# Peptides against a protein of PDB entry 5TUV, part 63

Target 1, 107 residues: chain A of PDB entry 5TUV
Amino acid sequence: KEVIDRLRYLKAEIEDLELKERELDQQKLWLQQSIKNVMDDSINNRFSYVTHEDICNCFNGDTLLAIQAPSGTQLEVPIPEMGQNGQKKYQINLKSHSGPIHVLLIN
Target 2, 107 residues: chain B of PDB entry 5TUV
Amino acid sequence: AQECQNLEVERQRRLERIKQKQSQLQELILQQIAFKNLVQRNRHAEQQASRPPPPNSVIHLPFIIVNTSKKTVIDCSISNDKFEYLFNFDNTFEIHDDIEVLKRMGM

## One batch from the design tools (peptide; aimed at target 1 V77 P80 M82 Y90)

Design b2_p29_6 (made by RFdiffusion4)
Pose (drawn by RFdiffusion4):
Structure b2_p29_6 (pose): chain A 104 residues (1-83, 87-107), chain B 106 residues (1-49, 51-107), chain P 29 residues (1-29)
Amino acid sequence: KEVIDRLRYLKAEIEDLELKERELDQQKLWLQQSIKNVMDDSINNRFSYVTHEDICNCFNGDTLLAIQAPSGTQLEVPIPEMGQKKYQINLKSHSGPIHVLLIN
Amino acid sequence: AQECQNLEVERQRRLERIKQKQSQLQELILQQIAFKNLVQRNRHAEQQARPPPPNSVIHLPFIIVNTSKKTVIDCSISNDKFEYLFNFDNTFEIHDDIEVLKRMGM
Amino acid sequence: EEEELREKIEEALEKGNTKEADEYYEELE
């Protein structure tokens, strides 16, 4: 039949696809680890910053609010329902205080 | 028969997912070279100048909130701990540290 | 259709775009 070896063929490709994903899952997990190791060198953390000029060059006009918080800080944005509509940002920080810079 | 329809749908799924994973994989690589160059760029600027801490500097990680000039922004802290509430009377946009690093080059 | 619009609102909020989420909320009304 045309269908029964449309199966054997498809069932012979997915394992290549399955192993490819396993490989891609391992590559991603220790690429992320190598990224964590670089952003927590004490020397590298010393220069991991951006200036006002950089932000202004990438955001034309308007009011800009820069919010800085420690890693793992959760940001929760509810739906713009009505109650006047509500546009709000819920910030939860357990590891430390947050720093807010008003960009001009 | 439906064991044929199930695997063709599953195949495309795996394909569409394996493709997106290869995309975020190189984005992660781009994230690291952009971070390395950003660090190298700041070191060079410090040899021609030190900028003060609370001003003119934003440490990673961070977010950028963009809204209109006529938009009023309120900041509220309550009795509950580890909570921050920002209110806007109009729409806004949130951008990440990764995107701004891309917009600036590297 | 209403569930699709709710999913689009959640996706727009995950992208951090409240203007698209507002347009979808008006279509849902």

Design b2_p29_6_s1 (made by RFdiffusion4, then SolubleMPNN; from b2_p29_6, 10 letters changed)
Fold by OpenDDE base, seed 5:
Structure b2_p29_6_s1 (fold): chain B 107 residues (1-107), chain C 107 residues (1-107), chain A 29 residues (1-29)
Amino acid sequence: as target 1 above (107 residues)
Amino acid sequence: as target 2 above (107 residues)
Amino acid sequence: KKEELLKQIEEALKKGNMKEADKLVEELE
């Protein structure tokens, strides 16, 4: 009796959770599109940048590279493997499909 | 009884996914706000200076920041069209996206 | 255990935490 009632309750709750999850998925899609529209606006795009000072203030005294690449650029970081000289390979692979990649040394 | 336990596990799984999705939505909202604040800051700054910043003094979105030690040796191979880059490091590095940078900037 | 380490490595790489990834690779070796 109690088990049957619990089963019914759980099934009903799971259905409600499914609806909630779908709602959140739709909200995410909407918000992503909204962000895209805002960023693609000509005026906003013109002012969509940070300065060297901004970057320097965010990080301490390490070497900083700024890599500006178009949306959709592929970023690959392979698992470090031992090289021929016994040194591990630390790599970044970038591939853009829509425009050039720009690299700036910040410090 | 076993079915009840299975449904309870499924319920908990769905609740966790929903919680994660809610958090992701909040992050997207914050991203949009940060972006708008960035644009507003830059517009105001250029108005005060009565000129745009020099082209190589700013980093346009989208971008990533690579952080590594001052002692790290970095080699870069680039394609002729600048669409493909290969970076080699002799030590470890960290990658930070533009979203994280905006957060650190307090946008 | 190996599968768990591989998963953690992939997660670290996805987050751009190369230092953590390297540490985990060392544990895998």
Scores: peptide ipSAE 0.039, ipTM 0.809, DockQ to the pose 0.841
OpenDDE base, seeds 1, 2, 3, 4: peptide ipSAE 0.026, 0.023, 0.025, 0.017; ipTM 0.799, 0.799, 0.796, 0.793

Design b2_p29_6_s2 (made by RFdiffusion4, then SolubleMPNN; from b2_p29_6, 13 letters changed)
Fold by OpenDDE base, seed 4:
Structure b2_p29_6_s2 (fold): chain B 107 residues (1-107), chain C 107 residues (1-107), chain A 29 residues (1-29)
Amino acid sequence: as target 1 above (107 residues)
Amino acid sequence: as target 2 above (107 residues)
Amino acid sequence: EKEKLLKEIKEALEKGDMKKADELVKKLE
């Protein structure tokens, strides 16, 4: 009897949690669409940038590269291999499908 | 009894997923706020300067930042259409996305 | 296995943990 009551309670709670989870999923979708709309706005797009100073303030004095690429650009960091001279080879591969990539040396 | 235990496990699993989704939603909200703040800042700055910044002085979203030692040798191979980039480093590097930069900027 | 290590290296680099990234690379060698 106690077990049966517990089972009923748990099943009901799980159902409620499932509804809550779906609600959150829907909220995420709406928010993502909202973000997209905001970013795609012509005015917002015009002012969607950071300055060299902004970047320099965020990072300490090493070499900083800013890589601007269209949304959906693929970023790959392959497994480092030993180079011909015994040097470790660290790589970044970028592949854009919608536009050119722009690189800026910050410092 | 075993069924009760199974449902309790499922309940806990769902609770954890809900918690994660709530956290993700909060992050998206913060991202949107940060972006709006960035746009507002830039609009105000350009109004004060009465001109837009030089094209090569700013980095438009979306972008990534690569941070490496000043001693790191960087080699870059670019496709003709600038859709593909291959970066070679002789040392380790850091990669940071625009979202992280905005966070560091306090947006 | 290699895919897992690659992912971990990428994550370390994204977090700015160069030491960890280097250690992981050494494990691949």
Scores: peptide ipSAE 0.040, ipTM 0.803, DockQ to the pose 0.392
OpenDDE base, seeds 1, 2, 3, 5: peptide ipSAE 0.033, 0.022, 0.032, 0.039; ipTM 0.799, 0.793, 0.798, 0.802

Design b2_p29_6_s3 (made by RFdiffusion4, then SolubleMPNN; from b2_p29_6, 12 letters changed)
Fold by OpenDDE base, seed 4:
Structure b2_p29_6_s3 (fold): chain B 107 residues (1-107), chain C 107 residues (1-107), chain A 29 residues (1-29)
Amino acid sequence: as target 1 above (107 residues)
Amino acid sequence: as target 2 above (107 residues)
Amino acid sequence: EKEELLKKIKEALAKGDMKTADELVKKLE
């Protein structure tokens, strides 16, 4: 029947799409590793920075903080909730594993 | 008939995920290109200046930018160990990653 | 140049030719 044939066709196509999706996942992992390799190169690492001027040109107005942390540092931004004093808490939590964190006030 | 409809919905979901993943791969490639351009710019700049920039005048990758009101009170403390940092804000803030900064710089 | 490199890398990835893709990416270093 036409319905049975359609079912078989759809199932086969879904299997092909699943393979394609897995392929893309592997390509993503490869590209991420490639980016890491490029950034970890000694020469590239030496020149992997932006200036205060660069940041000022990208953002206007309010207080700008630059937080530089080693690769692999964990970043957590909790959902704002009421503290014990009834005030909403706005926080950034950082956990570094390989080195110091540097904080710069841009403007 | 109902089973066919369910499979068609699943097919469409997979197609959309594949499209999204293809877009993400393109972004990763653009990140590498942007990084290369950044390195080239900095190398040329240092050659022209005949010296590296002062340590506190640049922000090394990886980093984040925090944007908040000038009235926002910001406290930074080290918790538990020297590698854990807690930033407290009395108001809302925005976070931007280094990738976004490179994009805004036109790299 | 940027768009050209992107296109070539995308083509290599589409064909599953990771070797060529890797070589092209190395040129970005």
Scores: peptide ipSAE 0.060, ipTM 0.808, DockQ to the pose 0.016
OpenDDE base, seeds 1, 2, 3, 5: peptide ipSAE 0.021, 0.027, 0.052, 0.029; ipTM 0.791, 0.797, 0.805, 0.802

Design b2_p29_6_s4 (made by RFdiffusion4, then SolubleMPNN; from b2_p29_6, 11 letters changed)
Fold by OpenDDE base, seed 2:
Structure b2_p29_6_s4 (fold): chain B 107 residues (1-107), chain C 107 residues (1-107), chain A 29 residues (1-29)
Amino acid sequence: as target 1 above (107 residues)
Amino acid sequence: as target 2 above (107 residues)
Amino acid sequence: KEEELKKKIEEALAKGDMATADKLVEELE
């Protein structure tokens, strides 16, 4: 009886958790759409930028590249492998589909 | 008994997934807030200055920041089409997205 | 000199002149 009752309880709880998970999934979708709408707004888009100073305040002492690319741009960072000269290859591959990529050197 | 144990494991698995999804939702909320704050800051700043910032002085979202040593040699090439970029580094680098930058900015 | 060089690198990159940008980066290092 105890085992049967425990099984019943666990099954019911799992069902409730499934509902909760689906609810969270829907909330995520709504929130993502909300963010998209806010970012796509013409006024917000006009002011959606950071300054060089902002970046410099976040990072110190290194070479900084700011790469502005359209939404949906594919970014690939392959695992470093030995090159032809015996040096490890550290690479970033960017593929944009909707617009140009802009690169700025910071610092 | 074994079935009960299996369901308990499944229960725990689902609880962990829910916890992760809750955390992700919180991050999205923070992103939206940070973006809103950024827009408000910039709007206010431009109103005070009575002019927009110079085009090359700002980085428009979405963007990424590549951080590497000052000693790192960086090679950039455009491949296949004007929308595809290949960056080569002779040493390691770090990539930070705009979301992380906004967090570091305290937005 | 360093800041000027960095600015030139940025300008070259903005124009898509990657060859010049690479050369300037090498000079900076």
Scores: peptide ipSAE 0.062, ipTM 0.803, DockQ to the pose 0.026
OpenDDE base, seeds 1, 3, 4, 5: peptide ipSAE 0.056, 0.058, 0.052, 0.046; ipTM 0.808, 0.807, 0.806, 0.803

Design b2_p29_7_s1 (made by RFdiffusion4, then SolubleMPNN; its pose is not in this set)
Fold by OpenDDE base, seed 1:
Structure b2_p29_7_s1 (fold): chain B 107 residues (1-107), chain C 107 residues (1-107), chain A 29 residues (1-29)
Amino acid sequence: as target 1 above (107 residues)
Amino acid sequence: as target 2 above (107 residues)
Amino acid sequence: SEEEEKKKEEEKKEKEYFEKLQEKIKRIN
């Protein structure tokens, strides 16, 4: 009886958790759409930028490259491995499909 | 007994997924807030200055920041249409997205 | 040597970073 009661309890709890998970999934979808709408707004898009000062305040002492690329741009960064010349390969590959990529040297 | 154990494992798995989804949802909320704050800041700044910033002085979203040593040699190959970029570094680097930058800015 | 151990540890951390980065990129793409 104890095992049977525990099984019934667990099954009921799992059912409740399934409902909760579905609720969270719907909330995520709604919020993602909301964010997209806000970012795609013409006024918001006009003011959706950071300055060189903003970047410099966030990072110190190193070379900083700012790479602006359209949404959906493919980013590939291989794990550094030894190349044929005995040097590790540090590489970034970018491929845009919707517009040009712009690179700025910050400092 | 074995069925009970299996259900308990499943229950725990679902609880962890729910926790992860809740965390992701919270991050999305913060991202939206940060973006709205950024837009508000920039709008106010431009109103006060009575002009927009120079086009090459700002980085429009979306973007990434690459951080590397001042000693790092960077080679860049660009396609004719600027849709494809290949960066080669002789040393390690860090990549930060615009979301992280906004967080560091306190938005 | 202590220096060799430090280099090995840095290499390990680097590998871990890029592995995590791969996971992040995978989620974005």
Scores: peptide ipSAE 0.434, ipTM 0.868, DockQ to the pose 0.262
OpenDDE base, seeds 2, 3, 4, 5: peptide ipSAE 0.431, 0.431, 0.429, 0.433; ipTM 0.864, 0.869, 0.868, 0.868; seeds 2, 3, 5 fail the geometry check

Design b2_p29_7_s2 (made by RFdiffusion4, then SolubleMPNN; its pose is not in this set)
Fold by OpenDDE base, seed 2:
Structure b2_p29_7_s2 (fold): chain B 107 residues (1-107), chain C 107 residues (1-107), chain A 29 residues (1-29)
Amino acid sequence: as target 1 above (107 residues)
Amino acid sequence: as target 2 above (107 residues)
Amino acid sequence: KEEEEKKEKEKKEEEEYHKKLQEKIERIN
């Protein structure tokens, strides 16, 4: 029956897609490790920075904070709540575990 | 048959996941390229200047950018060890990671 | 009616704002 043939075809295709998905997962892991290795290189690390000009060119007309924090730093933005004065509180919480956080006011 | 329909739905779901993973891989590749270009740019710039930039004039990766209106009042509380930061804003803000910044820079 | 519509609009905007932020946070963490 046509339905049986379609079922067989779909099952085979799904199996092929599973293989493809696993391949992509492995490629992602490989690439992530490659990126880490590149960033951890002493020369690359030395030159892994942007300037104030770079940031200003990316954003216009706003106040800009640049927050340099170690990898693994926890960033939390709570749901805005009303303060005692009726003003909504917009907050950012940062917690680092591996090093100090550095903040620069750009604009 | 219902089984055929279920498999077709699963097939489509897997195809979408694969598409997403392919896109994510492409983004990672672009990130790596952007980083390498950044390093190359900075290395060349320092060679031309015959000195590294002042420490407070650059933002080292990894970092995030917080942008808000010029009218926004920002308060910051910092722990003694500089491992914990609390930012308070009286208005909305946006957050951008270093990857997005590098993209905006055209790296 | 107009005030209710305004409040609903503001609520939606805040929800969208928070959503966008959370999406960014998820990428960074």
Scores: peptide ipSAE 0.416, ipTM 0.870, DockQ to the pose 0.593
OpenDDE base, seeds 1, 3, 4, 5: peptide ipSAE 0.405, 0.410, 0.403, 0.411; ipTM 0.870, 0.870, 0.870, 0.871; seed 1 fails the geometry check

Design b2_p29_7_s3 (made by RFdiffusion4, then SolubleMPNN; its pose is not in this set)
Fold by OpenDDE base, seed 1:
Structure b2_p29_7_s3 (fold): chain B 107 residues (1-107), chain C 107 residues (1-107), chain A 29 residues (1-29)
Amino acid sequence: as target 1 above (107 residues)
Amino acid sequence: as target 2 above (107 residues)
Amino acid sequence: DEEKKKKEEEKEKEKEYYEKLQEKVNRIN
């Protein structure tokens, strides 16, 4: 009897959790669409930038590259492996499909 | 018995997923707020200056920041259309996305 | 031995960093 009651309780709780998970999934989709709409707005897009000062305030002491690329740009950063010259390969590969990539040296 | 234990494991798994999804939603909310704050800041700044910033003085979203030592040698290969970039570094680097930058800016 | 251990630790830290980086890249892509 106790086991049966526990099983019923657990099944009911899992069902409630499933509903909650679905609700969260829908909220995520809604929020993602909202963000997209806000960013795609012409006025917001015009002002969607940071300055060199902003970047310098966030980072110091090193070389900083700012890479602006369209949404959906493929970014590949392979795990460093030994190259033919015996040096580890530190690489970044970028491939855009919707527009050019721009690189700025900040520091 | 065993069925009860299996359901308890499933329950726990679902609870963890829900927690993760809730966290992801919070991050999205913060991203949207940060973006709106950025836009508001820039709009106000341009109004006060009565002019937009120089084109090459700002980094438009979306972007990434690559941080590496001043001693790091960086080689860049660019395609003719500037859609593909290959960066080679002789040492380690760090990558930060625009979301992280906005967070560091306090947006 | 300590130098070797230190090098191994650095390698592990590097590995961990790139693992985290891959997670970030996967999120962006």
Scores: peptide ipSAE 0.262, ipTM 0.850, DockQ to the pose 0.401
OpenDDE base, seeds 2, 3, 4, 5: peptide ipSAE 0.252, 0.121, 0.133, 0.245; ipTM 0.847, 0.837, 0.838, 0.848; seeds 2, 3, 4 fail the geometry check

Design b2_p29_7_s4 (made by RFdiffusion4, then SolubleMPNN; its pose is not in this set)
Fold by OpenDDE base, seed 1:
Structure b2_p29_7_s4 (fold): chain B 107 residues (1-107), chain C 107 residues (1-107), chain A 29 residues (1-29)
Amino acid sequence: as target 1 above (107 residues)
Amino acid sequence: as target 2 above (107 residues)
Amino acid sequence: DEEKKLAEEEEKKKKEYYEKLQKKVQRIN
């Protein structure tokens, strides 16, 4: 009897959680679309930038590369492996499908 | 008894997923707010300056920042079709997305 | 080891397909 009651309770709670999870999934989709709409707006797009000063204020002392690429650009950072010369390979691979990539060296 | 245990595990799993999804939603909200604040800042700045910034003085979203030591040698190559970019580093580097930059900017 | 070898070979093939992008990288003070 106790086990049966516990089972019923757990099943009911899981059903409620499933509903909550679906609600959150829908909210995520809605918010993602909202963000896309805001960013794609012509006025917002015109002002969707940061300055070199902004970047320099966020980081100090090191070499900074700014890579501007269109949305959907594939970024690959392989796990560093030993090369033939005995040195680990540190690499970034970018593949753009929808436009040019712009690279800037900052500071 | 075993069925109860299985359901309790499932319940806990779902609770954790829900918590994670809630956190992700909060991050998206913050991203949207940060973006709007960025746009607003830039609009006001351009109004005060009575001119847009020079084209090469700003970094348009979306972008990434690569941070590495000043001693790091960077080799950048582009494919023949200009769709693929290869960056080779002789040492470690860090990658930061535009969202993180906006956070650091206090947007 | 085989996976590493394959990855290395792929990287080499990619390198041969690339040209230097030095002129496209802008230094900003």
Scores: peptide ipSAE 0.091, ipTM 0.828, DockQ to the pose 0.039
OpenDDE base, seeds 2, 3, 4, 5: peptide ipSAE 0.083, 0.081, 0.085, 0.085; ipTM 0.821, 0.823, 0.825, 0.826

Design b2_p29_8_s1 (made by RFdiffusion4, then SolubleMPNN; failed a check: too like the target's own chain; its pose is not in this set)
Amino acid sequence: MTLTESAKKAQKAYKEALKELEEKEKELE

Design b2_p29_8_s2 (made by RFdiffusion4, then SolubleMPNN; its pose is not in this set)
Fold by OpenDDE base, seed 4:
Structure b2_p29_8_s2 (fold): chain B 107 residues (1-107), chain C 107 residues (1-107), chain A 29 residues (1-29)
Amino acid sequence: as target 1 above (107 residues)
Amino acid sequence: as target 2 above (107 residues)
Amino acid sequence: MTLTESAKKAMEAYKKALEEEKKKEEELE
């Protein structure tokens, strides 16, 4: 009897948790759409930028490249492998489908 | 008994997923807030300056920041349409997305 | 806000690969 009652309780709880999980999934989707709408707004888009100073304040002492690319741009960073010259290959591949990529050297 | 144990494991797994989803949702909320704060800051700054910033002085979202040593040699190959970029580094680098930058800015 | 979800994954994979590589180098020294 106790085992059966425990099984029933656990099954009911799991069902409730499943509903909660689906609710969270819906909330995530809603919020993602909300963010998209906010970012796609013409006024917000006009002011959706950071300055060189902003970047410099976040990072110091190194060379900084700012790469602006359209949403959906494919970024590939291969696992470093030894090149033909015995040097490890550190590479970034970018492929945009919607527009040009813009690169700024910050420092 | 074994069935109870299996359901308890499943219950725990679902609880962990829910916790993760709640955390992810919170991050999205913070991202939206950060973006709105950025836009507000920039609007105010441009109003005070009575002009937009120079085009090459700002980085529009979405963007990434590549951080590498000042000694790192960077080679860049660009397609004619600027849709494809290949960056080669002779040393390691770090990549940071715009969300991380906004967080570091305290937005 | 980011370029793509795949971009984020690529960044994470790269970071992990660098960490693993560094660890292997340290183990070989």
Scores: peptide ipSAE 0.338, ipTM 0.866, DockQ to the pose 0.531
OpenDDE base, seeds 1, 2, 3, 5: peptide ipSAE 0.325, 0.337, 0.335, 0.318; ipTM 0.864, 0.862, 0.866, 0.863; seed 3 fails the geometry check

Design b2_p29_8_s3 (made by RFdiffusion4, then SolubleMPNN; its pose is not in this set)
Fold by OpenDDE base, seed 3:
Structure b2_p29_8_s3 (fold): chain B 107 residues (1-107), chain C 107 residues (1-107), chain A 29 residues (1-29)
Amino acid sequence: as target 1 above (107 residues)
Amino acid sequence: as target 2 above (107 residues)
Amino acid sequence: MSLTESAKEASKRYKEALKELEELEKLLE
């Protein structure tokens, strides 16, 4: 029956897709590790920066804050909600575990 | 049959996940390329200048950029241990990751 | 996740939330 044939085909295809998905997962892990290794290299680390000019060229005339934090720093941006004073809360929370956080005012 | 329909749904779900993972891998590749280009640019620039940039003139990765109106009042609270930072804004802001910045820079 | 990934996701969620809030405010006017 056509239904039986379709079932067999679908099961076989799903199996192939499972293999493909696992392959992609492994590739992701490999690439992530590769990026980490490149960024952690002493020479690359020294040159892993942007300038104030770079930032200004990317954004126009508003207040720009640059926040540099160690890798693995936790970032939380709550959904704006009404505060106790009836004002919406616009917040950014950062928690560092491995070093200082640096804040620079660009403009 | 109901089983056939269930498998078709599963198949489609897996295909969508695979597509998403492929896109994510492509982004990681672009990140690696962008980082390499950034490092090369900075190395060349420092060689030409025969000196590194001033420490406070550059922003090292990883970082985030916060963009807000010039009229926005920003308050920063730091925990006693200096591991936690809370930024309060009286108005809306935008957050941009370092990779987005590199993309805007054309890296 | 990395700071970069966290920022990307946070930005997306934040923008969506702002849009929803603006729509709600318009309904109250």
Scores: peptide ipSAE 0.495, ipTM 0.891, DockQ to the pose 0.835
OpenDDE base, seeds 1, 2, 4, 5: peptide ipSAE 0.492, 0.486, 0.493, 0.494; ipTM 0.890, 0.887, 0.891, 0.891

Design b2_p29_8_s4 (made by RFdiffusion4, then SolubleMPNN; failed a check: too like the target's own chain; its pose is not in this set)
Amino acid sequence: MSLTESAKKAQEEYKKALKELEEKEKEEE

## One batch from the design tools (peptide; aimed at target 2 P62)

Design b2_p30_1 (made by RFdiffusion4)
Pose (drawn by RFdiffusion4):
Structure b2_p30_1 (pose): chain A 104 residues (1-83, 87-107), chain B 106 residues (1-49, 51-107), chain P 30 residues (1-30)
Amino acid sequence: KEVIDRLRYLKAEIEDLELKERELDQQKLWLQQSIKNVMDDSINNRFSYVTHEDICNCFNGDTLLAIQAPSGTQLEVPIPEMGQKKYQINLKSHSGPIHVLLIN
Amino acid sequence: AQECQNLEVERQRRLERIKQKQSQLQELILQQIAFKNLVQRNRHAEQQARPPPPNSVIHLPFIIVNTSKKTVIDCSISNDKFEYLFNFDNTFEIHDDIEVLKRMGM
Amino acid sequence: SNITYTLGPGSTFEGHHDHFEVEPHHLKVL
């Protein structure tokens, strides 16, 4: 039949596709780990910053609010329902205080 | 028969997912070289100048909130711990540290 | 549903709704 070896063929490709994903899952997990190791060198943390000019060059006009918090800080944004509509940002930081810079 | 329809849908799924994983894989690589160059760029600027801590500098990780000039922004802290509440009377946008690093080159 | 984001390297916005434009590193409220 045309269908029964449309199966054997498809069932012979997905394992290549399955192993490819396993490989891609391993590559991603120790690429992320190598990224974590670089951003927590004490020398590299010293220069891991951006200036006002950089932000202004990438955001034309308007009011800009820069919010800085430690890693793992959770940001929750509810739906713009009505109650006047509500546009709000719920910020939860367990590892430390947050720093807010008003960009001009 | 439906074991044929199930695997063709599953195949495309795996394909569409494996493709997106290869895309975020190179984005992660781009994230590292952008971070390395950003660090190298700041070291070079410090040899021609040190900028003060609370001003003119934003440490990673961070977010950028963009809204209209006529938009009022309120900041509220309550009795509950580890909570921050920002209110806007109008729409806003949130951008990440990764995107700003891309917009500035590397 | 709420839209959630965790600050850190390799993080992305999570969630989907009609009143939002959600991308991995961009969120716009409609």

